# Ledger of designs, part 54: peptides against a protein of PDB entry 4U39

Target 1, 302 residues: chain A of PDB entry 4U39
Amino acid sequence: SIKVIGVGGGGNNAVNRMIENEVQGVEYIAVNTDAQALNLSKAEVKMQIGAKLTRGLGAGANPEVGKKAAEESKEQIEEALKGADMVFVTAGMGGGTGTGAAPVIAQIAKDLGALTVGVVTRPFTFEGRKRQLQAAGGISAMKEAVDTLIVIPNDRILEIVDKNTPMLEAFREADNVLRQGVQGISDLIATPGLINLDFADVKTIMSNKGSALMGIGIATGENRAAEAAKKAISSPLLEAAIDGAQGVLMNITGGTNLSLYEVQEAADIVASASDQDVNMIFGSVINENLKDEIVVTVIATG

## One batch from the design tools (peptide; made by RFdiffusion4, then SolubleMPNN)

Design b2_p13_2_s2
Fold by OpenDDE base, seed 1:
Structure b2_p13_2_s2 (fold): chain B 302 residues (1-302), chain A 13 residues (1-13)
Amino acid sequence: as target 1 above (302 residues)
Amino acid sequence: MIQKIFYFEIRRP
């Protein structure tokens, strides 16, 4: 089974966005120290952590409170994650609960033998230096606790949105990018295909790889597959080129008109931009809602 | 409905 665990406010907003976009074949768990915020989750499983420590009033933007809250609730987290083959831990780094609890939850998932993938954001620069420093500590702790950690630099989202985009919409786009990172991988595993991906091959690419980079490309028109692939490998979300990556996961999502030729063309572009010895897994997903759009998600590991 | 059609592993030798 695949579980997605949203940790704190940002992680739970991302989980809500995943549920709203009908991400299939995954179980959703919302975790928070704030009981009122947790009640707004759309997840089937809602877990309040650190109820004794926080009394449901949240972590007060203190990562140490978030950490201790997850430690207090370890047994409940273990029970909720038990039997998962894969666990996505999603959070906005820089807050109290997400920053402190996400590494603890990730370690619990890893200790249970699940393939543990972190998908987290760095705060926007406008959220202030304190959040950025807290996020750096949380990301460092996540690296030790996961098999693969995808870090989304929120400031790079400002390069892909309109300059007049309201601050609230920039946070919604961060939630959407978190969704795309989780869905890009989960849609490679969770949906039965004509050709099943061996979960062992995913484990080979993602196990003990540390930091990963994510690129996203969207295009329409006659060359949409090639354009989407080129946009993905040159995405502002990529803090580095993918040419040194030991592993690549690629998702090519299109409408019902997605051709095998378009899939091959996009895959060849990404493979050609990667190392010669790269282990690449690519998957093709049909989403009837995309119509004429192609979405390419590239995750580079190693 | 989201449907998967193909997965390929490109292992370069």
Scores: peptide ipSAE 0.286, ipTM 0.849, DockQ to the pose 0.620; fails the geometry check
Fold by OpenDDE base, seed 5:
Structure b2_p13_2_s2 (fold): chain B 302 residues (1-302), chain A 13 residues (1-13)
Amino acid sequence: as target 1 above (302 residues)
Amino acid sequence: MIQKIFYFEIRRP
């Protein structure tokens, strides 16, 4: 089974976005120290952590409280993650609960033998230096606790959105990028297709790879596949080029008009931008909600 | 409905 665990406010918002976008074949778990925020989760499984420590009042933006809350609730987390083949741990770094609890939860998943993937955000610079410093500590702890860690630099989202985008919409876009990171991988595994991925192939690319980079490209029109692929490999979300990546996961999502030629064209572009010895796994997904749009997601590991 | 159509492993030779 695949489990997605949203940790704290940002992680729970991302999980809500995944549920709203009908990300299939995954079980959703919402984890929070704030009982009121947790009640707003759309996840089937809602877990309040650190009930004794926090009394449901949240972590007070303190990562040590988030950590201790997850440690208090370790047995409950273990039971909720039990039998997962893969666990996505999603969180906004820089807060109390997400920053402190996500590494603990990731370690629990890894210790259970699940392929453990972190999909986390760095806070926007405008959230202040305290959040950036807390996020750096949380990201460092996540890196030790996961097989693969995708870090989304929220400041790079400002390069892909309009300059007039309201602050609330920038956070919604961060939640959407977290969704795309999870969905880009989960759709390759959980969605039945003409050719199913062996979960062993995903394990080979993602196990013990450390930090991964994610690029997203979206395009429409006649050259949409090539344009989407080019945008993905040059995405502002990539902190580095993918040319040195030892492993690449690519998802090509289109509407019912997605052609095999477009899939091949996009794959060839991403392969040409990757290392010569790259192990590339790609999948194509049809989403009937997409009209003339192609979405290319590239996850580079190693 | 979301459908996975193709999986390809590109191992460069």
Scores: peptide ipSAE 0.029, ipTM 0.669, DockQ to the pose 0.566
Fold by OpenDDE base, seed 3:
Structure b2_p13_2_s2 (fold): chain B 302 residues (1-302), chain A 13 residues (1-13)
Amino acid sequence: as target 1 above (302 residues)
Amino acid sequence: MIQKIFYFEIRRP
């Protein structure tokens, strides 16, 4: 089974966005120290952590409180994650609960033998230096606790949105980017497609890889597959070229009109941009909601 | 070792 655990406010917003976008074949768990915020989760499983420590009043933006809250609730977290083959741990770094509890939850998932993938955000620069420093500590702890860590720098989201984009929409875009990171992997395993990946292939690419990179490309029209692939490998969200990656996971998602030719064309572009010795796996997914769009997701590891 | 991971949503039209 695949489990997605949203940790704290940002993680729970991302989980809500996943549920709203009908991400299939995953179980959703919402974790928070704030009982009122937790009640707003759309997840089937809602877990309040650190009830004795925090009295449900949240972590007060203190990562040490988030950490201790997860440690207090260790047995409950273990029970909720038990029997998962894969666990996505999603959080907004820089806060109290997400920053402190996500590494503890990730370690619990890993110790249970699940393939543990962190999908986390760095705070925007405008959230201030304190949040950036807290996020750096949480990201360091996540890197030690996961098989693969995916870190979204929210400031790079501002490069792709209009300068007049309201702050609330920039946070929604960060939640959506978290969704895409989880969905881009989970769909390859859980969603029927033209080419399905087995979980063993995903495990080979993602197990003990540390930090990855993710690019996404979307296109429409006659050359949509090639354009989506080119956009994915040149994404502003790739801080480096994928040519130095030891492993590449590619997802090609399209509507019911997605052809095997388009899948091959996109795969050839990504392979040609990768190292010759790269362990590349690719899958294709049919999503009827995409109509004429193709979405290419590239996750580079190593 | 690739140190930074980025998610890119291309907005649906």
Scores: peptide ipSAE 0.009, ipTM 0.390, DockQ to the pose 0.030; fails the geometry check
Fold by OpenDDE base, seed 2:
Structure b2_p13_2_s2 (fold): chain B 302 residues (1-302), chain A 13 residues (1-13)
Amino acid sequence: as target 1 above (302 residues)
Amino acid sequence: MIQKIFYFEIRRP
């Protein structure tokens, strides 16, 4: 089974966005220290952590409170994650609950023998220096607790949205990028296709790889596959080029008119931009809600 | 509905 666990406010917003976009084949778990915020989750499983420590009033933007809250609730987290083959831990880093609890939850998932993938955001620079410093500490702790850690630099989202985009829409786009990181991987595994991916192949690419980069490209028109692939490998979300990556996961999602030629063209572009000895897994997905759009998601590991 | 068509593993030698 695949479980997606949203941790704290940002992680729970991302999980809500995943549920709203009907991401299939995954179980959703919402975790928070704030009981009122947790009640707003759309997840089937809702877990309040640190009920004794926080009395449901949240972590007060303190990562140490978030950590201790997850430690208090360890047995409940273990029970909720039991029997998962894969666990996605999603959080907005820089806060109290997400920053402190996400590494503890990730370690619990890893200790249960699940393939543990972190998908987290760095805060925007406008959220202030304190959040950036707390996020750096939480990301360091996540790196040790996961098999693969995808870090989304929120400031780079401002390069892919309109300059006039309101702050609230920039946060919604961060939730959407978190969704794309989870869905880009989960659809390769959980969605039945003509050829099913062996979960062992995903484990080979993602197990003990540490930090991973994510690129996203979207295009329309006659060259849409090539354009989407080129945008993905040059995505502002990439903190570095993918040319040194030893592993690549690629998802190409299109409408009902997605051709085999378009899939091959996009895969060849991504493979050519990667290491010569790259282990690449790619999948093609039909989304009937896509008209003429192709979406390419690239996860580079190693 | 989202449907997976196929996947490939590219192992470069």
Scores: peptide ipSAE 0.022, ipTM 0.566, DockQ to the pose 0.610

Design b2_p13_3_s1 (from b2_p13_3, 10 letters changed)
Fold by OpenDDE base, seed 3:
Structure b2_p13_3_s1 (fold): chain B 302 residues (1-302), chain A 13 residues (1-13)
Amino acid sequence: as target 1 above (302 residues)
Amino acid sequence: MVQKQLYFEIRKP
């Protein structure tokens, strides 16, 4: 089974966005120290952590409270993650609960023998220096606790949105990028009725790889497949080129008019931008909600 | 040698 665990406010917003976009074949768990915020989750499983420590009042933006809350609730977290083959841990770094609890939850998942993938955000620079410093500590702790860590630098989202984009929409786009990171991997494994990828191949690419880079490309029109692939490999979300990556996970999502030619064209572009000895796994998904759009997600590991 | 695995999923809305 695949479990997605959203930790704290940002992680739970991302999980809500995944549920709203009907990400299939995954179980959703919402974790928070704030009981009121947790009640707004759309996840089937809702877990309040650190009930004794926080009394449901949240972590007060303190990562040490988030950490201790997860430690207090260790047995409950273990029970909720039990039997998972893969665990996605998603969080917004820089806060109290997400920053402190996500590394503890990730370590619990890894100790249970699940393939443990972190998908986390760095805060925007406008959230202030304190959040950036807290996020850096949380990211460092996540890196030690996961098999693969995807870090989304929120400031790079500002390069792909309009300059007049309201702050609230920039946070919604961060939640959407977290969704795309989880979905880009889960769609390769989790199908209603067809497991066409060996989960062993995903394990080989993602197990003990450390930091991973994610690129996203979206395009429309006659050359949409090639344009989406080129945008993915040159995405502002990539902190480096993918040419040195040991492994690549590629997802190509389109509408009912997605052709085999378009899938092959996009895959050839990503392969040509990668190392000659790269282990590349790619999947194609038909999403009827995509009209003329193609979405290419690239995750580079190693 | 690029190992390519092709996966096809059809998602209904």
Scores: peptide ipSAE 0.025, ipTM 0.452, DockQ to the pose 0.080; fails the geometry check
Fold by OpenDDE base, seed 5:
Structure b2_p13_3_s1 (fold): chain B 302 residues (1-302), chain A 13 residues (1-13)
Amino acid sequence: as target 1 above (302 residues)
Amino acid sequence: MVQKQLYFEIRKP
């Protein structure tokens, strides 16, 4: 089974966005120290952590409170994660609960023998130096606790959205990018493909790989597959080129008119931008809600 | 030689 755990406010907003977009084949768990915020979760499983420590009043933007809250609730977290083959831990870094509890939850998942993937955001620079410093500590702790860590630099979202985009919409786009990171991987595993990936192949690419980079490309028109692939490998979300990556996960999502030729063309572009010896896994998804759009998601590991 | 595996999912709304 695949489990997605949203940790704190940002992680729970991302989980709500995943549920709203009908990301299939995963179980959703919402974790928070704030009981009122947790009640707004759409997840089937809702877990209040650190009830004795926080009395449901949240972590007060203190990562140490978030950490201690997860430690207090360790047995409940273990029971919720039991039997998972894969665990996604999603959070906004820089807050109290997400920054402190996400590494503890990730370590619990890893200790249970699940393939543990972190998908987290760095705060925007405008959220201030305190959040950036807390995020750096949380990201460091996540890197030790996971098999693969995808870090989304929120400041790079400002390069892909209009300059007039309201701050609230920029946060919604960060939640959407978190969704795309989780969905891009979960779709490769949870989907009955024409060719079933052995979960062993995903483990080979993601197990003990450390930091991963994510690129996204969207295009329409006659060359949409090639354009989406080129945008994905040159995405502002990529902090480096994918040419040195040891593993690549690619997801190609299109409408009912997505052709095998378009899938192959996009895969060839991404493979050509990668090392010659790269282990590349790619999936194609038909989303009937997509009109003429193709979405290419690239996750580079190693 | 890049091992390419093709996965197809049809997601209905």
Scores: peptide ipSAE 0.031, ipTM 0.532, DockQ to the pose 0.080; fails the geometry check
Fold by OpenDDE base, seed 4:
Structure b2_p13_3_s1 (fold): chain B 302 residues (1-302), chain A 13 residues (1-13)
Amino acid sequence: as target 1 above (302 residues)
Amino acid sequence: MVQKQLYFEIRKP
């Protein structure tokens, strides 16, 4: 089984976005120290952590409170994660709950023997230096607690949106990028395909790899597959080129008109941008909600 | 030699 655990406000917003986009084959868990915010979650499983410590009033933007809240609720977290083959831990770093609790939750998942993947954001620069410093500490702790950590630099989202994009919409786009990171991997595992990937192959690429980079490309029209693949490997979300990556996960999602040729063309572009000896796993997904659009997600490890 | 694994999924609405 695959579990997606959203931790704190940003993680729970991302989980809500996943549910709204009908990401299949995963169990959703919302975790928060704020009971009122937790009530707004669409997740099937809702867990208040640190009820004694916080009384449901949240972590006050303090990561140490978030950490202690997860430690207080360790047994409940273990019970909720038990039997998962894979656990996605998603959070917005820089806050109290997400920054402090996500590493503790990730360690619990890893100690249970789940393939543990962090998908987290760095705060926008406009959220201030305190959030950036808190996020750096949380990301460091996440890196030790996970098999693979995808870090989304929110400031790079500003390169792919209009400069007049309201702050609220920039946060919604961050939630959408978190969704794409989780979905891009979960789609390779959770849904019965014509060619099933062995979960062992995903484990080989993601186990104990540390930091991973994610690129996304979207295109329409006659050359959409090639364009989407080129956008993915040159994505502003990539902090580095994928040419040194020893492992690559690629998802190619299109509408009902997605051709085998387009899948192969996109895969060849990504493979050609990677190491010659790269272990590349790629999936093709038909999403009927996509018309003429192709979405390529690339996750580079190693 | 690039090791490629192909996964195909059909999502129903």
Scores: peptide ipSAE 0.025, ipTM 0.475, DockQ to the pose 0.080; fails the geometry check
Fold by OpenDDE base, seed 2:
Structure b2_p13_3_s1 (fold): chain B 302 residues (1-302), chain A 13 residues (1-13)
Amino acid sequence: as target 1 above (302 residues)
Amino acid sequence: MVQKQLYFEIRKP
């Protein structure tokens, strides 16, 4: 089974976005120290952590409170994660609950023997230096607790959205990028393809790989596959080029008119931008809600 | 040898 655990406000917003976009084949778990915020989750499983410590009032933007809250609730987290083959831990770094609890939850998942993938955001620079410093500590702790850690630099989202994009829409786009990171991987496993990945192939690419980079490309028109692939490998979300990556997961999503040629063209572009000995897994998804758009998601590991 | 696995998923809305 695949479990997606949203930790704190940002993680729970991302989980809500995943549920709203019908990300299939995964179980959703919402974790928070704030009981009121947790009630707004669309997840079937809702877990309040640190009930004794916080009394449901949240972590007060303190990562140490978030950490202690997860430690208090360790047995409940273990029970909720038990029997998962894969666990996605999603959170917005820089806050109290997400920053402190996500590494503890990730370690619990890893200790249970699940393939543990972190999908987290760095805060926007405008959220202030304190959040950036807290996020750096949380990301460092996540790196030690996961098999693969995808870090999304929120400031890079400002390079892919319109300059006039309202701040609330920039946060929604961060939630959407978190969704794409989880979905791009979960779709490869959870959904019956024409070619089935075994979970062992995903495990080979993602186990003990440390930090991963994520790129997204979207395009329309006659060369949409090539354009989307080129945008993905040059995505502002990539903190570095993928040329040194030992592993690549690629998802290509299109409408009902997505051709095998377009899938192959996009895959060849991504493979050509990667190491010659790269272990590349790619999936193609037909989403009937996509008209003429192709979306390419690239996750580079190693 | 790059093992390319092709996934085709049809997601119904």
Scores: peptide ipSAE 0.024, ipTM 0.497, DockQ to the pose 0.081; fails the geometry check

Design b2_p13_3_s3 (from b2_p13_3, 9 letters changed)
Fold by OpenDDE base, seed 1:
Structure b2_p13_3_s3 (fold): chain B 302 residues (1-302), chain A 13 residues (1-13)
Amino acid sequence: as target 1 above (302 residues)
Amino acid sequence: MKKSILYFEIRKP
């Protein structure tokens, strides 16, 4: 089974976005220290952590409170994660609950033997220096607790959206990028492909790889596959080029008109931009809601 | 919605 755990406000918003977009084949768990915020989750499983410590009033933007809250609720987290083959831990770094609890939850998942993938955001620069420093500490702790950590720099989302985009929409776009990171991998496993990727192949690429980079490309028109692939490998979300990556996961999602030629063309572009000795896994997904659009997600590991 | 996924592994030897 695949489980997605949203931790704190940002993680729960991302999980809500995943549920709204009908990401299939995954179980959703919402975790928070704030009981009122947790009630707004659309997840089937809702877990309040640190009830004794926080009395449901949240972590007060303190990562140490988030950490202790997850430690208090360790047994409940273990029970909720039991039997998972893969666990996605999603959070907005820089807050109290997400920053402190996500590494603890990730370690619990890893100790249970699940392939543990972190998908987290760095705060926007406008959220202030305190959040950036807290996020750096949380990201460091996540790197030690996961098999693979995808870090999304929120400031790079501002390069993809219009400059007039309201702050609330920029946060919604961050939630959408988190969704795309989780869905890009989960669709590779949970949706029966013509070529079933063995979970073992995904595990080989993602196990103990540390930090990963994610690129997203979207295109339409005659050269949409090539354009989407080129946009993915040059994505502002990539903090570095993928040419040094030991492993690459590629998801090509299109409508019912997605051709094998388009899949091959996109895969060749990503492979040509990667190391010669790269282990590349690619999957194609048919989404009937995508008419003429192709979405390419690239995750570079190692 | 029927999602059909085709996965190809390109292992470069």
Scores: peptide ipSAE 0.018, ipTM 0.469, DockQ to the pose 0.623; fails the geometry check
Fold by OpenDDE base, seed 5:
Structure b2_p13_3_s3 (fold): chain B 302 residues (1-302), chain A 13 residues (1-13)
Amino acid sequence: as target 1 above (302 residues)
Amino acid sequence: MKKSILYFEIRKP
């Protein structure tokens, strides 16, 4: 089983976005220290952590409170994660709950023997230096607690959205990118496509790889596969080129008109941009909602 | 020959 655990406000918003976009084949768990915020989760499983510590009032933007809250609720987290083959831990770093609790939850998942993937955001620069510093500490702790950590630099989202994009929409886009990171992997395992990957293949690429980068490309039209692939490998979300990656996971998602030729074309582009000795796995997913769009997600590990 | 170790499981519909 695949479990997605959203931790704190950003993680819960991402989980809500995943549910709204019908990300299939995963179980959703929402975790928060704020009981009111947790009530707004669409997740089937809602877990309040640190009830004694916080009284449901949240972590007060303090990562140490988030950490202690997860530690207080360790047994509950263990029970919720039990039997998962894969666990995605998603959070917005820089806050109290997400920053503090996500590493603890990730470690619990890893200790249970799950392939543990962190998909987290760095805060926008406009959220202030304090959040950036807190996020750096949380990311460091996440890196030790996960098999693979995808870090989404929110400031790079501003490069892919309109300059006039309202702050609230930038946060929604961050939630969407978190969704894409989880879905880009989970669909390869859980969603029937033209080319499916087994969990063992994904595990081979993602086990004990540390930091990973994610690129996304979306295109339409006659050259959509090539354009989407080119956009993915040149994505602003990539903090580095994929040519240095030891492993690449590629998802090619299209509508019912996705051809094998388009899949091959996209795969060849990504492979050509990767190291010659890269361990590359790719899957092809059909999503009827995309109609004429192709989405290429590239996750580079190592 | 670029040995891209492409692990495919083509699930035939």
Scores: peptide ipSAE 0.019, ipTM 0.434, DockQ to the pose 0.057; fails the geometry check
Fold by OpenDDE base, seed 4:
Structure b2_p13_3_s3 (fold): chain B 302 residues (1-302), chain A 13 residues (1-13)
Amino acid sequence: as target 1 above (302 residues)
Amino acid sequence: MKKSILYFEIRKP
């Protein structure tokens, strides 16, 4: 089974976005120290952590409170994650709950023997230096606790949205990018496509790889596959080029009109941008909601 | 051991 655990406000918003977009084949768990915020979760499983520590009033933007809250609730987290083959831990870094609890939850998942993937955001620069410093500490702790850590730099989202995008919409876009990171991997395993990957293939690429970069490309029209692939490998979300990656995971998602030719064309572009000795795996997914769009997700590891 | 609260909502389709 695949479990997605959203930790704190940002993680829970991402999980809500995943549910709203009907990401299939995954179980959703919402974790928070704030009981009122947790009640707004669309997840089937809602877990309040640190009830004794916080009394459901949240972590007060303190990562140490988030950490202690997860430690307090370790047994319940273990129970909720038990039997998962793969666990996605999603959070917005820089806050109290997400920053502190996500590494603890990730370690619990890893200790249970699940393939543990972190998909987290760095805060926007406008959230201030304190959040950036807290996020750096949380990301460092996540790296030790996961098999693969995808870090999304929120400031790079501002390069792909309109400059007049309201702050609230910028956060919603961050939630969408978190969704795309989880879905881009989970769909390869859980959703039938033209080329299916098994869990063992994904595990081989993602196990004990540390930091990963994610690129996303979306296109329509006659050259949509090539355009989507080119956008993915040149994505602003990539803090570095993929040519230095030891492993590449590629998802090519299209509507019912996705062809094997388009899949091959996109795969060839990503392969050509990668190291010759790269271990590249690619899968294709059919998503009827995309209609004429192709979405290429590239995850570079190593 | 400090207890958390876990809520299970079974969403029937």
Scores: peptide ipSAE 0.017, ipTM 0.401, DockQ to the pose 0.018
Fold by OpenDDE base, seed 2:
Order: sequence, then structure tokens, then C-alpha cells
Structure b2_p13_3_s3 (fold): chain B 302 residues (1-302), chain A 13 residues (1-13)
Amino acid sequence: as target 1 above (302 residues)
Amino acid sequence: MKKSILYFEIRKP
């Protein structure tokens, strides 16, 4: 089974966005220290952590409270994650609960023998230096606790969205990028496509790989596959070029008109931009909601 | 070493 665990406000917003977009074949778990925020989760499994420590009032933007809350609730987290083959831990870094609890939850998943993938955001620069410093500490702790850690730099989302985009929409886009990071992997395993990956292949490429970068490209029209692939490998979300990556996971998602030629064309572009000795896996997904769009997601590890 | 592009088997629907 694949489990997605949203940790704190940002992680739970991302999980809600995944549920709203009908990300299939995964079980959703919402974790928070704030009981009121947790009640707004669409996840079937809702877990309040640190009930004794916080009394449901949240972590007060303190990562140490988030950490202790997860430690208090370790047995409940273990029970909720038991039997998972893969666990996605999603969080917005820089806050209290997400920053502190996500590494603890990730370690629990890893200790249970699940392939543990972190998908987390760095805060926007405008959220202030304190959040950036807290996020850096949380990301460091996540690196030790996961098999692969996808880090999304929120400031790079501002390069993708219009300059006039309201702050609220920038956060929604961050939730959407978190969704794309999870879905880009989970769909390859859980959703029948033109090319299906087995879990063993994903496990081989993602096990003990450390930090990963994600690029996304979307295009339409006759050259949509090539354009989407080029956008993915040059995505502002990539903090570095993929040419140094030891592993690449590629998802190509299209509508019912997605051709095998388009899949191959996109894969060839990504492979050509990668190291010659890169271990690349790719899959294709059909999404009937995509009319003429192709979405290419590239996850580079190593 | 050859680029191991593991083309996984296209499972036809």
C-alpha cells in the first residue's frame, strides 16, 4: 500500500489538494497538533499528535514542540503506517508541526521498512528569516529520516506564476506543486498507464538517494511532448541541472490522445539532458481530465 | 557504461 501523510498546515493543505484532484491508489493520513485545523482535513485518517503536550492548540510555530508531539504519538503513527510499502511525508517547512513532526514521522515509516519519500517546501523569502532557518533545520532532519527528499523552493514558484498573483494563490500553487511531486510518483505505481512501473523499480531509484529536485513542464499542441520535457528539465523548481543526477524518475501524463511516440520523444529529451550513467526510469499515465495537455514531471536524485 | 534506459514493458490496455 501507498500512504500519503500530510504533516501540519501545509502538508494537510497539500493532502486536501490531492484528494480534490482525485489522486488515486493512495491512502491519506492527516497529522496535526492543531485539532481545529485537523478537522478541516479531507483525509479519511485524521491523527492529532501531541494531545497532552499541546492540548490541540498547535505547536506555536516551534519545531521542538512539533518534534515532541510526534514523539508523544509514536505508537499511533506506527499503527497508522503499519503495512505501507511506500510512505510519502508531505509538509511545509518553516512552521512548528510540519518542521518538527515530519522528520519523526518519516523515521517511523523508514523503521517500519517502507520506502519513505519526503515532499516538502521551503518557505517563501517573504515569510521571513525565522521560517527559513527553521525550514533549514527541518530539511536537514528530513534528509536523515527519508530514502528520498524532494525539496520544493517556494520562491521558484513565483517564477512560474504571474507577478500579480495574490499571496494566497502562491500558497495554493505551492500545495499544487507538492501534489504534483506525490502524484508524479504515485500514479506511476497506482494508476494504469501506457507504461507501468513496478514498485521494485521505484524502490531501486529512490532508496537511500537523499535529496531530490523536481521539475515540471506543461505544454499543448503538436510538439507538446518535446515542449513539456524541455520545460521540465529547465524548470525553475530545479535548483540545479539534472546532468549531475545519479537517478531520474520521469512521469509523462497526457489525455486519451497521448501517443507512444510522444512518450518516447519526451523520455529521449530527459535522457539526453541527464548524465550518461544516470539510472532513469520513466512511466506514462493517462488522465482523462487532460484534454490536449501533456505534463512531464522529472525527479532527479543524487 | 551504456545508458540503461529501462524501457519497461508497455502493458497494452
Scores: peptide ipSAE 0.006, ipTM 0.448, DockQ to the pose 0.056

